# Designs tried in a protein design run: peptides against a protein of PDB entry 8YR4. Part 123

Target 1, 309 residues: chain A of PDB entry 8YR4
Amino acid sequence: PRGSPALQLVVLICLGLMGLERALNVLVPIFYRNIVNLLTEKAPWNSLAWTVTSYVFLKFLQGGGTGSTGFVSNLRTFLWIRVQQFTSRRVELLIFSHLHELSLRWHLGRRTGEVLRIADRGTSSVTGLLSYLVFNVIPTLADIIIGIIYFSMFFNAWFGLIVFLCMSLYLTLTIVVTEWRTKFRRAMNTQENATRARAVDSLLNFETVKYYNAESYEVERYREAIIKYQGLEWKSSASLVLLNQTQNLVIGLGLLAGSLLCAYFVTEQKLQVGDYVLFGTYIIQLYMPLNWFGTYYRMIQTNFIDMEN

## One batch from the design tools (peptide; made by RFdiffusion4, then SolubleMPNN)

Design b2_p19_4_s4 (from b2_p19_4, 12 letters changed)
Fold by OpenDDE base, seed 2:
Structure b2_p19_4_s4 (fold): chain B 309 residues (1-309), chain A 19 residues (1-19)
Amino acid sequence: as target 1 above (309 residues)
Amino acid sequence: SEEELRRRLRELLEEEEKA
């Protein structure tokens, strides 16, 4: 971004965070392998516990395997919001200014009616997303129940309890925080529609705007509307990052508790090294559908709100 | 979506600049 040193610094920080994500993608598997080796060698508990804790911390920074929900990714996404908004605003103002300059030719082509019809197509996508939600929610819940039963029967009641508490807390927080976010999304959508309506009205009345040489005034009004929209968009996007980070924290704590307990039982020869690998893999496998579910639930809720407006 | 509208507006503008 030219002209804002602060935004340039944010871009550099985001690039640095992207580099850190790449480092984590290498380190996390290494630490995981080291845990397996230490378990196989029957290493001292203190060394094992330190390595497990370090692994879980790195995994928390990385996220659920893809890095999309990790702390570093969330921080990057959060910082990038302002850069994205700056870029979007600049593009929108350029488009709007250019539409006023070309307005005579553009309106003679009757393309204004085509642009308006594109706005209405967004509503049809909601029905498909609803079906997707229903078909993914039920299986995901079934997988969680199966997981709880599996760990309770084949490991120990304590593992089943950890999974139950982790998944229940994850689901509860996902719902509660998503409902809390709905107000920000509604406010954003209302302002988005108002900003769009203003742009369309200005463009439909372009002859009047040109007659009064008011193009600069209309561009400034549009800028103000965009700034107001972007203030609401930031709240919506920041609340999404908060949700993702909260989810990551819950899974991280569950993974930590269960991994330490599993490692301890392996040292006591109550479980095998393979059981540790199984537990970690299974928790991650349960998390992945839940993360997608949360994303799709948010998307569907967004689309429902978009239909209400 | 507004993003799709903006994208299509941009596409329409780019088509008009090429015409």
Scores: peptide ipSAE 0.000, ipTM 0.324, DockQ to the pose 0.024; fails the geometry check
Fold by OpenDDE base, seed 1:
Structure b2_p19_4_s4 (fold): chain B 309 residues (1-309), chain A 19 residues (1-19)
Amino acid sequence: as target 1 above (309 residues)
Amino acid sequence: SEEELRRRLRELLEEEEKA
């Protein structure tokens, strides 16, 4: 944010908190491993209690589970509200200034409410995209790289390779299937807009429709448009299920391969029981942001399509 | 507003489904 040192400081704090989240993503599995190893070794209660307390505290900072955000993430999100509002306002003012530079004919041909809605959609889309890139895409890529490095250094090189192949395949399939889905979504949105335009036109011309007793004809045309829309909506939704299932299979196969390899190395006494638990925990932690990636990438594509219209 | 027009359209369609 140019011109506000306070907002620049908030951005730097948010970046620092993002770095802390990356550190927590490594530390939490390590402490969980240590608990399992201490339990296996029947270690003294004092050592176990300190390690468990430290783990729970780190887990509170990190968060975990579906829908639970950690304290650090919540604090970051809270601090980012002001930056988001500043960015949104700046984009809105840029759009507004651009609209005023457009010809008087463009302003006369469009209802002010429609123009404002285009501006609001545009502002929301750009702000959402930027927030998503900064807070989800970049951190997820960083976590994958950190994961590959960690497993390559502290485990056998085979673990680093499994994570690399699994995540590379996951990302590639996510991109390819999402680009394929974009076609269905564009078709759906185009048909939605056409259906809406017909409904609006029919209602604006209601007196004419009533005069010619064409009500049944307009209703039938609207029904056909809805059926066509629902057919496209079904394709969009089905393609989403296919994406999610494909992603789940890739992660499942990676988890299976790595878990079997961990179990094998534990049986050979090359790894401890806690290392098996660490691998599973770490892979699940990598998967959680990636699952959201598919949802947000759709949201981004929606927002881009909504800006093009 | 377009939202009011959509609401009125839904109301009209619901009235036609009831007749």
Scores: peptide ipSAE 0.009, ipTM 0.426, DockQ to the pose 0.031
Fold by OpenDDE base, seed 5:
Structure b2_p19_4_s4 (fold): chain B 309 residues (1-309), chain A 19 residues (1-19)
Amino acid sequence: as target 1 above (309 residues)
Amino acid sequence: SEEELRRRLRELLEEEEKA
């Protein structure tokens, strides 16, 4: 972005946030180690509680094992939407210009390529969806149930309740926000198809457009269609960031409540230091597949809406 | 003309680079 100082600033902020993510990747393990050491040394509750709270806050900023659902990553993704849209629009305008130059070759290759792409998207989508549901969603639900049972039986019933409430809220919010996002995505895809159809029609009728010197009008109309599309794309992408951040918040609250409760029971000598490590590890393990679920559900919805059009 | 379309596209791209 040579001409927009605002977009350059956004890029610099995004780079700064990427640096912060790297710092968090180092700090989170350090704080985790410090918690284990403080538990082993039987440190005073105030120091332990502060360290646990600080760890959970840093973990909220970092997100899960992929980092993609952390607050910092979500903020970066949100800010990057405008940069991506600027780049996409530039590429689309360049491609459109080039296709008007290549009009004769374009007519021969396009029909076959579009039909093939729709067919390949449809088939790969259904197969990928089924495989993902069977190999990731069902096992994750099983692991959640096993986790609730395990923590209820071997820990205190309060741990099982925390896991149950957090996972139920996580799943419910994931479904509700995803259904809400589907509307934005359908609108986006409808506008994408309309924009593409206009580009096709303009390219098919390029001789008529040239004859009437309407080239500038068709380009402006295409630009307006792209701007309208990008307005819908922004809503779709922003709604995704909102989903990821909501998920991160729910898990962060569960991790906070459970980690504080574990730490308290370790100080009372009802649990061992190893039990705290077990709880934290298990919650993170449950989170990783659920994070993938949000990502795959995006791919699924893309592909289903691409099949409806 | 194809040249006029190319010119207009460049102008639009330059306007967007300035925005």
Scores: peptide ipSAE 0.015, ipTM 0.405, DockQ to the pose 0.024
Fold by OpenDDE base, seed 4:
Structure b2_p19_4_s4 (fold): chain B 309 residues (1-309), chain A 19 residues (1-19)
Amino acid sequence: as target 1 above (309 residues)
Amino acid sequence: SEEELRRRLRELLEEEEKA
């Protein structure tokens, strides 16, 4: 935002908070490692209690439970509301201005409600895309890079390679399978719109339908349209399950390979028991944002498909 | 008029770029 120094400051604070989240993503596994090592060594209670308390505090800041956003993420989201509103309004005004610059012939050929729906969907899609890129994609890529560097430096180059291969394969398969799924989603949305249009046309023409006693015929046609829709919906949903399962398998294989390698190095006394736990914890932490990546990438595609129709 | 609406939209966009 060029005009508001206040919004620029908020953006800088949000970027700082994003940097803090990256630091927390490294520190939390390290502290968890340290707890496991202290427990293994039967360290004094005071040292253990301090490390556990510090870990819990860092975990509160990070979040990363199956449904809890961390304090830092919540604070970032809260501060970003004004920036998002500014961006959304700017995009909305740009779209609206562009719509008014379009030819009268374009406006006469379209229903005002359809044009507004395209504008609203367009604004939501662009704003959602930008927010998703900034808050999920970029941070996740940063965490992957940080992870590769960390494991390569402090463990062995093989761990960095495993993380690299696992995450690269995960991202590639996510993109490829999601592009494949887009075909099913487009077909589903097209059939949904056609089914809805038939229902609306039948209901708007209810007098004509009643005049000809064609209610049973219209109901049967609607049923056939629903069955066709459900067949496409099933393909879309099944393709989603396939995506999720493929992602789970890739992460599982990476976790297996890395865990076996960690276990081997622990047996060779090159790593501690806590380092095994660190690896598992860190991989799971990388998986969580990536799982959200698959979800938001799907939302983005849905919004683009909805704009094409 | 369509021209007044376009002008007002441009003014709003310029105000938002200044804000």
Scores: peptide ipSAE 0.000, ipTM 0.279, DockQ to the pose 0.013; fails the geometry check

Design b2_p19_5_s1 (from b2_p19_5, 14 letters changed)
Fold by OpenDDE base, seed 5:
Structure b2_p19_5_s1 (fold): chain B 309 residues (1-309), chain A 19 residues (1-19)
Amino acid sequence: as target 1 above (309 residues)
Amino acid sequence: DVYERVQEEIKKRTEEIEK
């Protein structure tokens, strides 16, 4: 934001808070590991109590791993409101200025309400795209990279490889299945609009329908349109379930492979019991934001299409 | 997807306000 040093400072603070969230995502599992190890060793109460208190405090800052409920994430979201408003307003003014530069022929062919709807879609698309990229996609990718580095450095390289393969496969399948699903969603939306248009047309021509006693015929045509819509809706919803289940399966296989390997190394006394707990906890923490990755990708893709229109 | 439901609900509400 070039016009306000205060907003630039807020952006820097928000970036710093995002960095803190990434650090918390690593520290929380480490502290949980340490608790398990201290319990196993029957450590003195003072050391245990301090570690537990520190863990709970860090967990409060982090939240439930979906990001949205943690103190740091809430503070970031709160501070970002003014930056988002500034960006939105700037985009709206740019779109509005551009609309005034368009040819008279373009304006004469369009209703004012349609022009406003195009402007609102354009603004929402740009602001949404930026928000999803900066606050959801980039942080999630960063957490994955940090996780791979962490496991590669502090565990055996095989753990880093398992996480890498699992997350790469997860992301790839998420993209591919989401792109495939987008076709069904487009078909559903087109049929929804057609069904709505038919209902509106039938109701606007109510007198004509009544004159011909065609009410039963119009109702039956509307029913057929609904059935066709529901068939497309089912495909869209079923494809989402397939995506979610595929994602869950990939994470489950990664968790299984890594957990078995970790258990093996614990039996060989190369790792501690706490390290097994750390691995499981960390993978689950990576999974929580990734569960929404398909949604973010879809939103990004939709916003991109709305910007091109 | 909670966000898809929320967007559909927002879209429905916006369409209800535009009527």
Scores: peptide ipSAE 0.040, ipTM 0.665, DockQ to the pose 0.079
Fold by OpenDDE base, seed 3:
Structure b2_p19_5_s1 (fold): chain B 309 residues (1-309), chain A 19 residues (1-19)
Amino acid sequence: as target 1 above (309 residues)
Amino acid sequence: DVYERVQEEIKKRTEEIEK
C-alpha cells in the first residue's frame, strides 16, 4: 500500500506477528519437553510451577495449533481487516475502471446485473487468493522448513531427513491427489448446475406441465438427474476420504520412524524422555495445518479458473 | 471430521460469497 504510511506500519506489525507465531510453534513444544524432563527428574515445585505457567501462557498466545484460534492470530486478523478493505476497494475500483474501458458491443451483449456479478466474483477471487497465499500457504511452508532446520540442528541429521522426506511426500501426494480429485468435483458441479437448471425450468413451465399432466414425467426426470449427481458426489467424497487417509498414512509412517529412532536414542542416554514427547508433539503440530493445505490448494485452483472466465 | 467441517464451512462461505 504505497499511499498510507499507517497501513504500511500495520502490514509490518502483521508480518512481525506472523514471525512471532512461527517462534511460538517452536517454543511451545520445547517448554512442554522441559516440563516432562523436570517431572522425570523430580525437580523442585518452584521450577516446575514457573515452567508450567510459562507454557500455558505461550499456549494461550499460540492457540490450538491450527493457527486460527490463538491470541496472536486473532490480533493479526483484527489488524489485517483495514489492509484487506483497502486492497479489496483498490481491486474493485481497478475492475470497475477496466469495465468502463471495454467496448460498447461487450456491454450490449450482457445485462448490468451480470457485469456486476463478474466484477464482484473477480474482486472476491483476487482478495481471497491473496489472503490464503499470505496467511495460510506461506506460513505452513515456513513452519515445515523451520521444523526441518530445528530437528537437524538440535536432534540428529536423521530426524531432519525423516521430517523432510515425510513432508515432501505429503505435499507431493496432496497436490497430485487434489488435482485428480478436481476432475470429479468439476463433473459434480456441472451436473449440480444442470439438475438445478432442469428444476427451475420445470417450475417456470408449471402451467405447461399441468396442461399435459406431465408431473410424474418431470419428477422422474428430476430423480434420474439427482441419481446421476449423487453418483458424481460419491466419487468426489470418496476421493476426499482417500486423500485424508493417504495423508494420515504418510504422517503415521513419519511419526513411527521418528518415534522409534527417538526411543532408541533415549535408551542410549543421548536424548531425554522429554525429547520423545517433543518430537511427537511437534509432528502433530505440523500435521494440523497440513490437513487444510489440500483445501487451500483446491480453493486457489478454483479462484484462478474463476479469474480466467 | 476437521476436513468435513472445514469443507462445509468453506462451502457455506463460498455459497455466501456466491450470494
Scores: peptide ipSAE 0.044, ipTM 0.691, DockQ to the pose 0.078
Fold by OpenDDE base, seed 2:
Structure b2_p19_5_s1 (fold): chain B 309 residues (1-309), chain A 19 residues (1-19)
Amino acid sequence: as target 1 above (309 residues)
Amino acid sequence: DVYERVQEEIKKRTEEIEK
């Protein structure tokens, strides 16, 4: 971004964080392998526990298998909000200014009915997303229940309890934080609609704007509306990052507790090395759709809000 | 990422429909 050294620094930090994510993608599997090797060699508990803790910490930084919900990814997403907003605002103002430079004939030829058709296509896309979300939410909940049952039956009851508590806390926090975020989303959508309406009204009154040479005034009013929108968008987006990070923390704690307990039981020869691998893999498998669940639940709520407006 | 991608896809589709 030309003109803001602060935003340029943020871009550089984001690029650095992207590099760190790539390093984590290599380190996490290495540490996981090292755990398996240490378990196979019957290494002392202290070395094993340290390696497990280090692995879980790195996994917390990386996030799920996609990395999208990791601490580093969340931090990158958080920092990128201002860069995105700067870019969007610049593009929107350029488009708006250009629209006011276009000929009257171009403005008179555009039917208001085209804008309605855009809204209808948006609604149909939302409905398709809702169906996708429902079809993914139910299976995800089923997978969690199956997972709890599996760990309760085939592992010690303590593992089933850890998974149950972790998943229950995850779901509860996902719902509560998503409901809390809904107010920010509603406020953002209301201001988005108001900003769009202002742009449409300015363009519909193009002749009047040209007659009074008020193009610069309309551009400045639009800029102010965008800045107000972006203030609300930031709250919405930042609250999303907070949700994702909270979810990542809950899963990280569950993974830590369960992995340490599993490693301990392997050292006591109550479980096999394969059981440790199974536990870690299964928790990660449960985590991946759960990350989507939070996104899905939000999309469902957003769609309900967008249907109410 | 998925939300951003979906929002970007929705935004891109909205922008493609507005073009």
Scores: peptide ipSAE 0.034, ipTM 0.672, DockQ to the pose 0.066
Fold by OpenDDE base, seed 4:
Structure b2_p19_5_s1 (fold): chain B 309 residues (1-309), chain A 19 residues (1-19)
Amino acid sequence: as target 1 above (309 residues)
Amino acid sequence: DVYERVQEEIKKRTEEIEK
């Protein structure tokens, strides 16, 4: 943020907290591994209790692995409120200034309420998009990269390859299927608006409908519009289920391949039982934010479309 | 896409609150 050193410091602190979240995403599985190994070795209670306590504390800082519910994430979100407000206000003022620079013909052709709605949508779309990119998309990609590096360095290179292939396939399929779904969602939204418009028009023309005894006709036309909407809604919802299932299958296959490989290396005494648990835990932790990636991509696409209109 | 479900639930709840 240009012009406020205090807000610049807050941004730096938030970036530092984001870095801490990335470190926690690595440390939490490691500490969990260590607990499993200590339990397997029948280690002294004092060592075990300290490691468990440390794990629980780190897990409290990390939260539920979605990256949004941990103490560090909440603190980041809290600190970011002022930065978000500054950014929102700046975008809003830029849009408002631009609206005042537009031709009189543009203003005469549009209702003030429509202009304000466009401005609000534009502001919300830009600020939302930036927030999702910075706080969700980039961190998720960073966690994947860190995961690939970690598994490549501390496990066999094959683990890094499995994670790379799994995550690359997951992201690619998420993008492709989400883009495909966007067509169904647009069609659904268009039909929803058309159905709503028919209901509003029928109700606004209530006197005319009553004069012609056309109530049954309007109800039937509304029913047809609802059926058409529900057909499009079904396609949207079914495509969402297909996306989720595809994502689950990709992660399941990656988890299977990696877990089998871990099990093999444990049998060969190259890895410990805790390392098997670490792999599973880490993949699940990567999966949690990735489930939201389709959402983020869709929101990004929607926000770009809303900015072009 | 968990958020689409959450947004659909929020949209349903918002539509229930606007009624």
Scores: peptide ipSAE 0.063, ipTM 0.700, DockQ to the pose 0.071

Design b2_p19_5_s2 (from b2_p19_5, 14 letters changed)
Fold by OpenDDE base, seed 1:
Structure b2_p19_5_s2 (fold): chain B 309 residues (1-309), chain A 19 residues (1-19)
Amino acid sequence: as target 1 above (309 residues)
Amino acid sequence: SVYERTKKMIEERTKREES
């Protein structure tokens, strides 16, 4: 934010909190591993109690698996409200200024309510895009990189390779299937807008429709438009289920391969029981934000399309 | 008008789907 040192400080604090979230994402599984190892070794109660208390505190800071529910994430979101409001207002004023620069013919051809809706969509699209990129996409990619480094350094190189292959395949399939789905969503949205326009036009011409007793004809045309919309909606929804199932299979295969390898190394006394639990916990923790990645990517694409219109 | 009620209902639905 140019011109407000206070908002720049808030952005820096939010970036610091994002770094803290990344540290918590590594520390929480480590402390959970340590608890399981201490339980397995039948360690003294004092050591166990301190480790459990520390884990619960770190877990409170991190949250329950969705990156949005932890204390640190909530604090970041709270502080970001002012930055979002500043950005939203700036975009809204830019759109408003641009609308005033447009020709009188453009304004006479459009209803004021439609112009305001375009402005609201444009503002929402820009602010949404920035929030999703900064708080969801970038942190998720960072967590994957940190995960690969962590497993490569503290586990056998095979674990780092499994995570790398699993996450690379997951991201690639997510992008490819999401791009494939985008055509169905665009077709659905276009048909929704056309169906809505027909309904509005029929209602605006209500007197004419009544005069000619054309009510049955207009209802039938509207029904046909709805059926066509629902056919496109089904394709969109079915393609989403296919995406989610594909993602679930990739993560399931990665979890299976890594869990079997970890179990084998525990049987060979190269790893402890806690390391098995760490791997499973860490993979699930990486998966949680990735599950939404397809939704975020779709939202990003939609917001770009809405900005081009 | 019936038009204004329908417009409001559509705007509220659109807002709920975007939230």
Scores: peptide ipSAE 0.006, ipTM 0.430, DockQ to the pose 0.075
Fold by OpenDDE base, seed 2:
Structure b2_p19_5_s2 (fold): chain B 309 residues (1-309), chain A 19 residues (1-19)
Amino acid sequence: as target 1 above (309 residues)
Amino acid sequence: SVYERTKKMIEERTKREES
């Protein structure tokens, strides 16, 4: 944000908090491992109680699990509201200024409500794209890279390779299946608009429909349009289930391969029981943000298309 | 959604300006 040192400081604090979230994503599994190892070794209560208390505190800062946001993430989101509002207002004013520079012929050919809708779409697309890139995509990719490095350094290189192959395959299949699914979604949206347009046209011509007693004919045409829409909606919904199941299978295979390898190394006394629990916990933790990656990728594509129009 | 509410408000305003 040029011109406000206070907002620049808030951006730096938010970047620092994002770095802290990455550190917590590594530390939480490590502390959980340590609890399991201390329990296995029958360690003294004072050491165990301190490690458990520290783990719970770190878990409160991190959050995690379906539906819980961590304190650090909430604080970051709260501080970012002012930066988002500044960015949104700046984009909105730039679009508004540009609209006033356009030719009179362009304005005379468009309704004021359509012009405002274009401005709102443009502002939403830019702010949405930036928010998804900075807060979802970049952190998720960073967590994957940190995970690969961590497993390669502190585990056998085979674990780093399994995580690399699993995450690379997951991301590739997510992109490919999401692009395939986007065709069905576009076809559904076009048919929805055509069905709505037909319903509006029939309702605007209701006097003519009543005059010719054509109500049954218009209802049957509308029914056919709904059936065609529902056929496309089913394909869109079924393609989402296929995406989710494909993602689940890839993560399941990676978890299976890594868990079997970890169990083998524990039987050879090269790893501790806590390291098995760490691997499972860490992989599940990496999977949680990735489950939304297909949604983020689609939102990014939609925002790019809305910016070009 | 907020989008559908805003779209409805714009459609209702546009109908009032045409009447």
Scores: peptide ipSAE 0.000, ipTM 0.295, DockQ to the pose 0.048
Fold by OpenDDE base, seed 4:
Structure b2_p19_5_s2 (fold): chain B 309 residues (1-309), chain A 19 residues (1-19)
Amino acid sequence: as target 1 above (309 residues)
Amino acid sequence: SVYERTKKMIEERTKREES
């Protein structure tokens, strides 16, 4: 944000908090590993109690693995409200200024309510896209990279490769299936709008419909439009299930391959039992935000389309 | 108009279902 040093400081603090979230995402599995190892070694209660207390505190800061419910994430979200409001207002004022620069002929051809709706959609689209990129997409990609580095450095290079291949395949399939799904969603939304427009038009012309006793005809046309909508809705919903299942299979295969390899190295006494638990915990932790990645990517695409219209 | 109120209500409902 240019022109407000206070908002620039808030952005820097939010970036620092995002860095802290990334550190917590590494530390939480490590502390959980350490608890399992201490339990296995039958360590003294004092050492165990301190490690458990530290783990619970770190887990409170991190939250439920999605990052969205942790204390650090909540604090970041709270501080970001002012930055988002500044950005939203700046975009809204730019759109509004641009609308005033448009020709009188453009304004006479459009209803004021439609122009305002375009402005609201444009503002919401830009601010939404920015928020999803900064708070969901970038952190998730960072967590993946950190995970690959961590497993490559502290585990055998094969673990880093498994995570890399699994996450790369997951992201690629998520993008490809989401792009494919976007066609069905667009068709559904277009048919929904058409169905809604027919219902509104029929209700606005209620007197005319009543005068001609055309109620049954309008109901049947509306029914046909609903059936057509539901056929497209089914395709959209089924494509979402297919996306989720594909994602689950990729993660399941990665978890299987990595878990078998961990188990093998534990049997060879190269890794501890806690390292097996760490791998499983870390992969599940990476999966949680990734499950939403398809939704974020879709929202980004939708927002880009809404900006072009 | 009744149209604008209905449209706004539908848009608000759609926003709630998308959130």
Scores: peptide ipSAE 0.005, ipTM 0.409, DockQ to the pose 0.093
Fold by OpenDDE base, seed 5:
Structure b2_p19_5_s2 (fold): chain B 309 residues (1-309), chain A 19 residues (1-19)
Amino acid sequence: as target 1 above (309 residues)
Amino acid sequence: SVYERTKKMIEERTKREES
């Protein structure tokens, strides 16, 4: 972004955050190894608890191992919204300006039906994704239920309760926040359609715009419409980051509670070191598919709304 | 090239509207 020093700083911060994600990918396994060693050596509870808490904090920053939903990744995604909007707006204005520089023959040769056909191809691709999402959501729910049963039967009932509460809260918050976000998305889509219609009308009246040398005026009007759209897009994208961060917090709290409880029971010789490894691994495995659950639920909900229309 | 990029942007937006 050559035009704004503030956006250049944001890009540098985002690059720094990407470097931090790489550092976390190395540090998290090291801290995990240290926990296993401390458990094996029967280290004092205070040292163990501090190391576990530090690990969970680093894991919260990293996220579920993909890095896509960790705090650092969410912060990067949040900061990147403005950079993306600046780039998108600049590209759209360049395209729109270029379309007004093109010959009348080029405009007359295009059928409105080609634009509709692009929309229809989009819709068909989403419908195909919906089926895939349903087939991934069901197994994930099954894995959660199996996990609750497993931890309730083979571990202390408190572990089953922690997993149950964590997953129930995760799913509930995912639904509630997704429904809340749908309002912002609908408003965004309505404004996008209005912005597109205005661009199409300007391009259909290309001859008139050219006759009056009004290209610069139409480009400025289109810029204003894009700015209004980007205000709504920012709310939609920021609400997604909020969803992902809320999900990360719920899983982080569940991991913290369960890991501390497991470590405590290992120190009391009620559980083995292997049980701690099992619990941590299993929670991380449950988290990996669940990171996408909000996206899946949104896609499902959108397709249902689009099917009702 | 610019038109194909615009078409791709419209397609990506339409896909994002649909997602």
Scores: peptide ipSAE 0.007, ipTM 0.412, DockQ to the pose 0.154; fails the geometry check

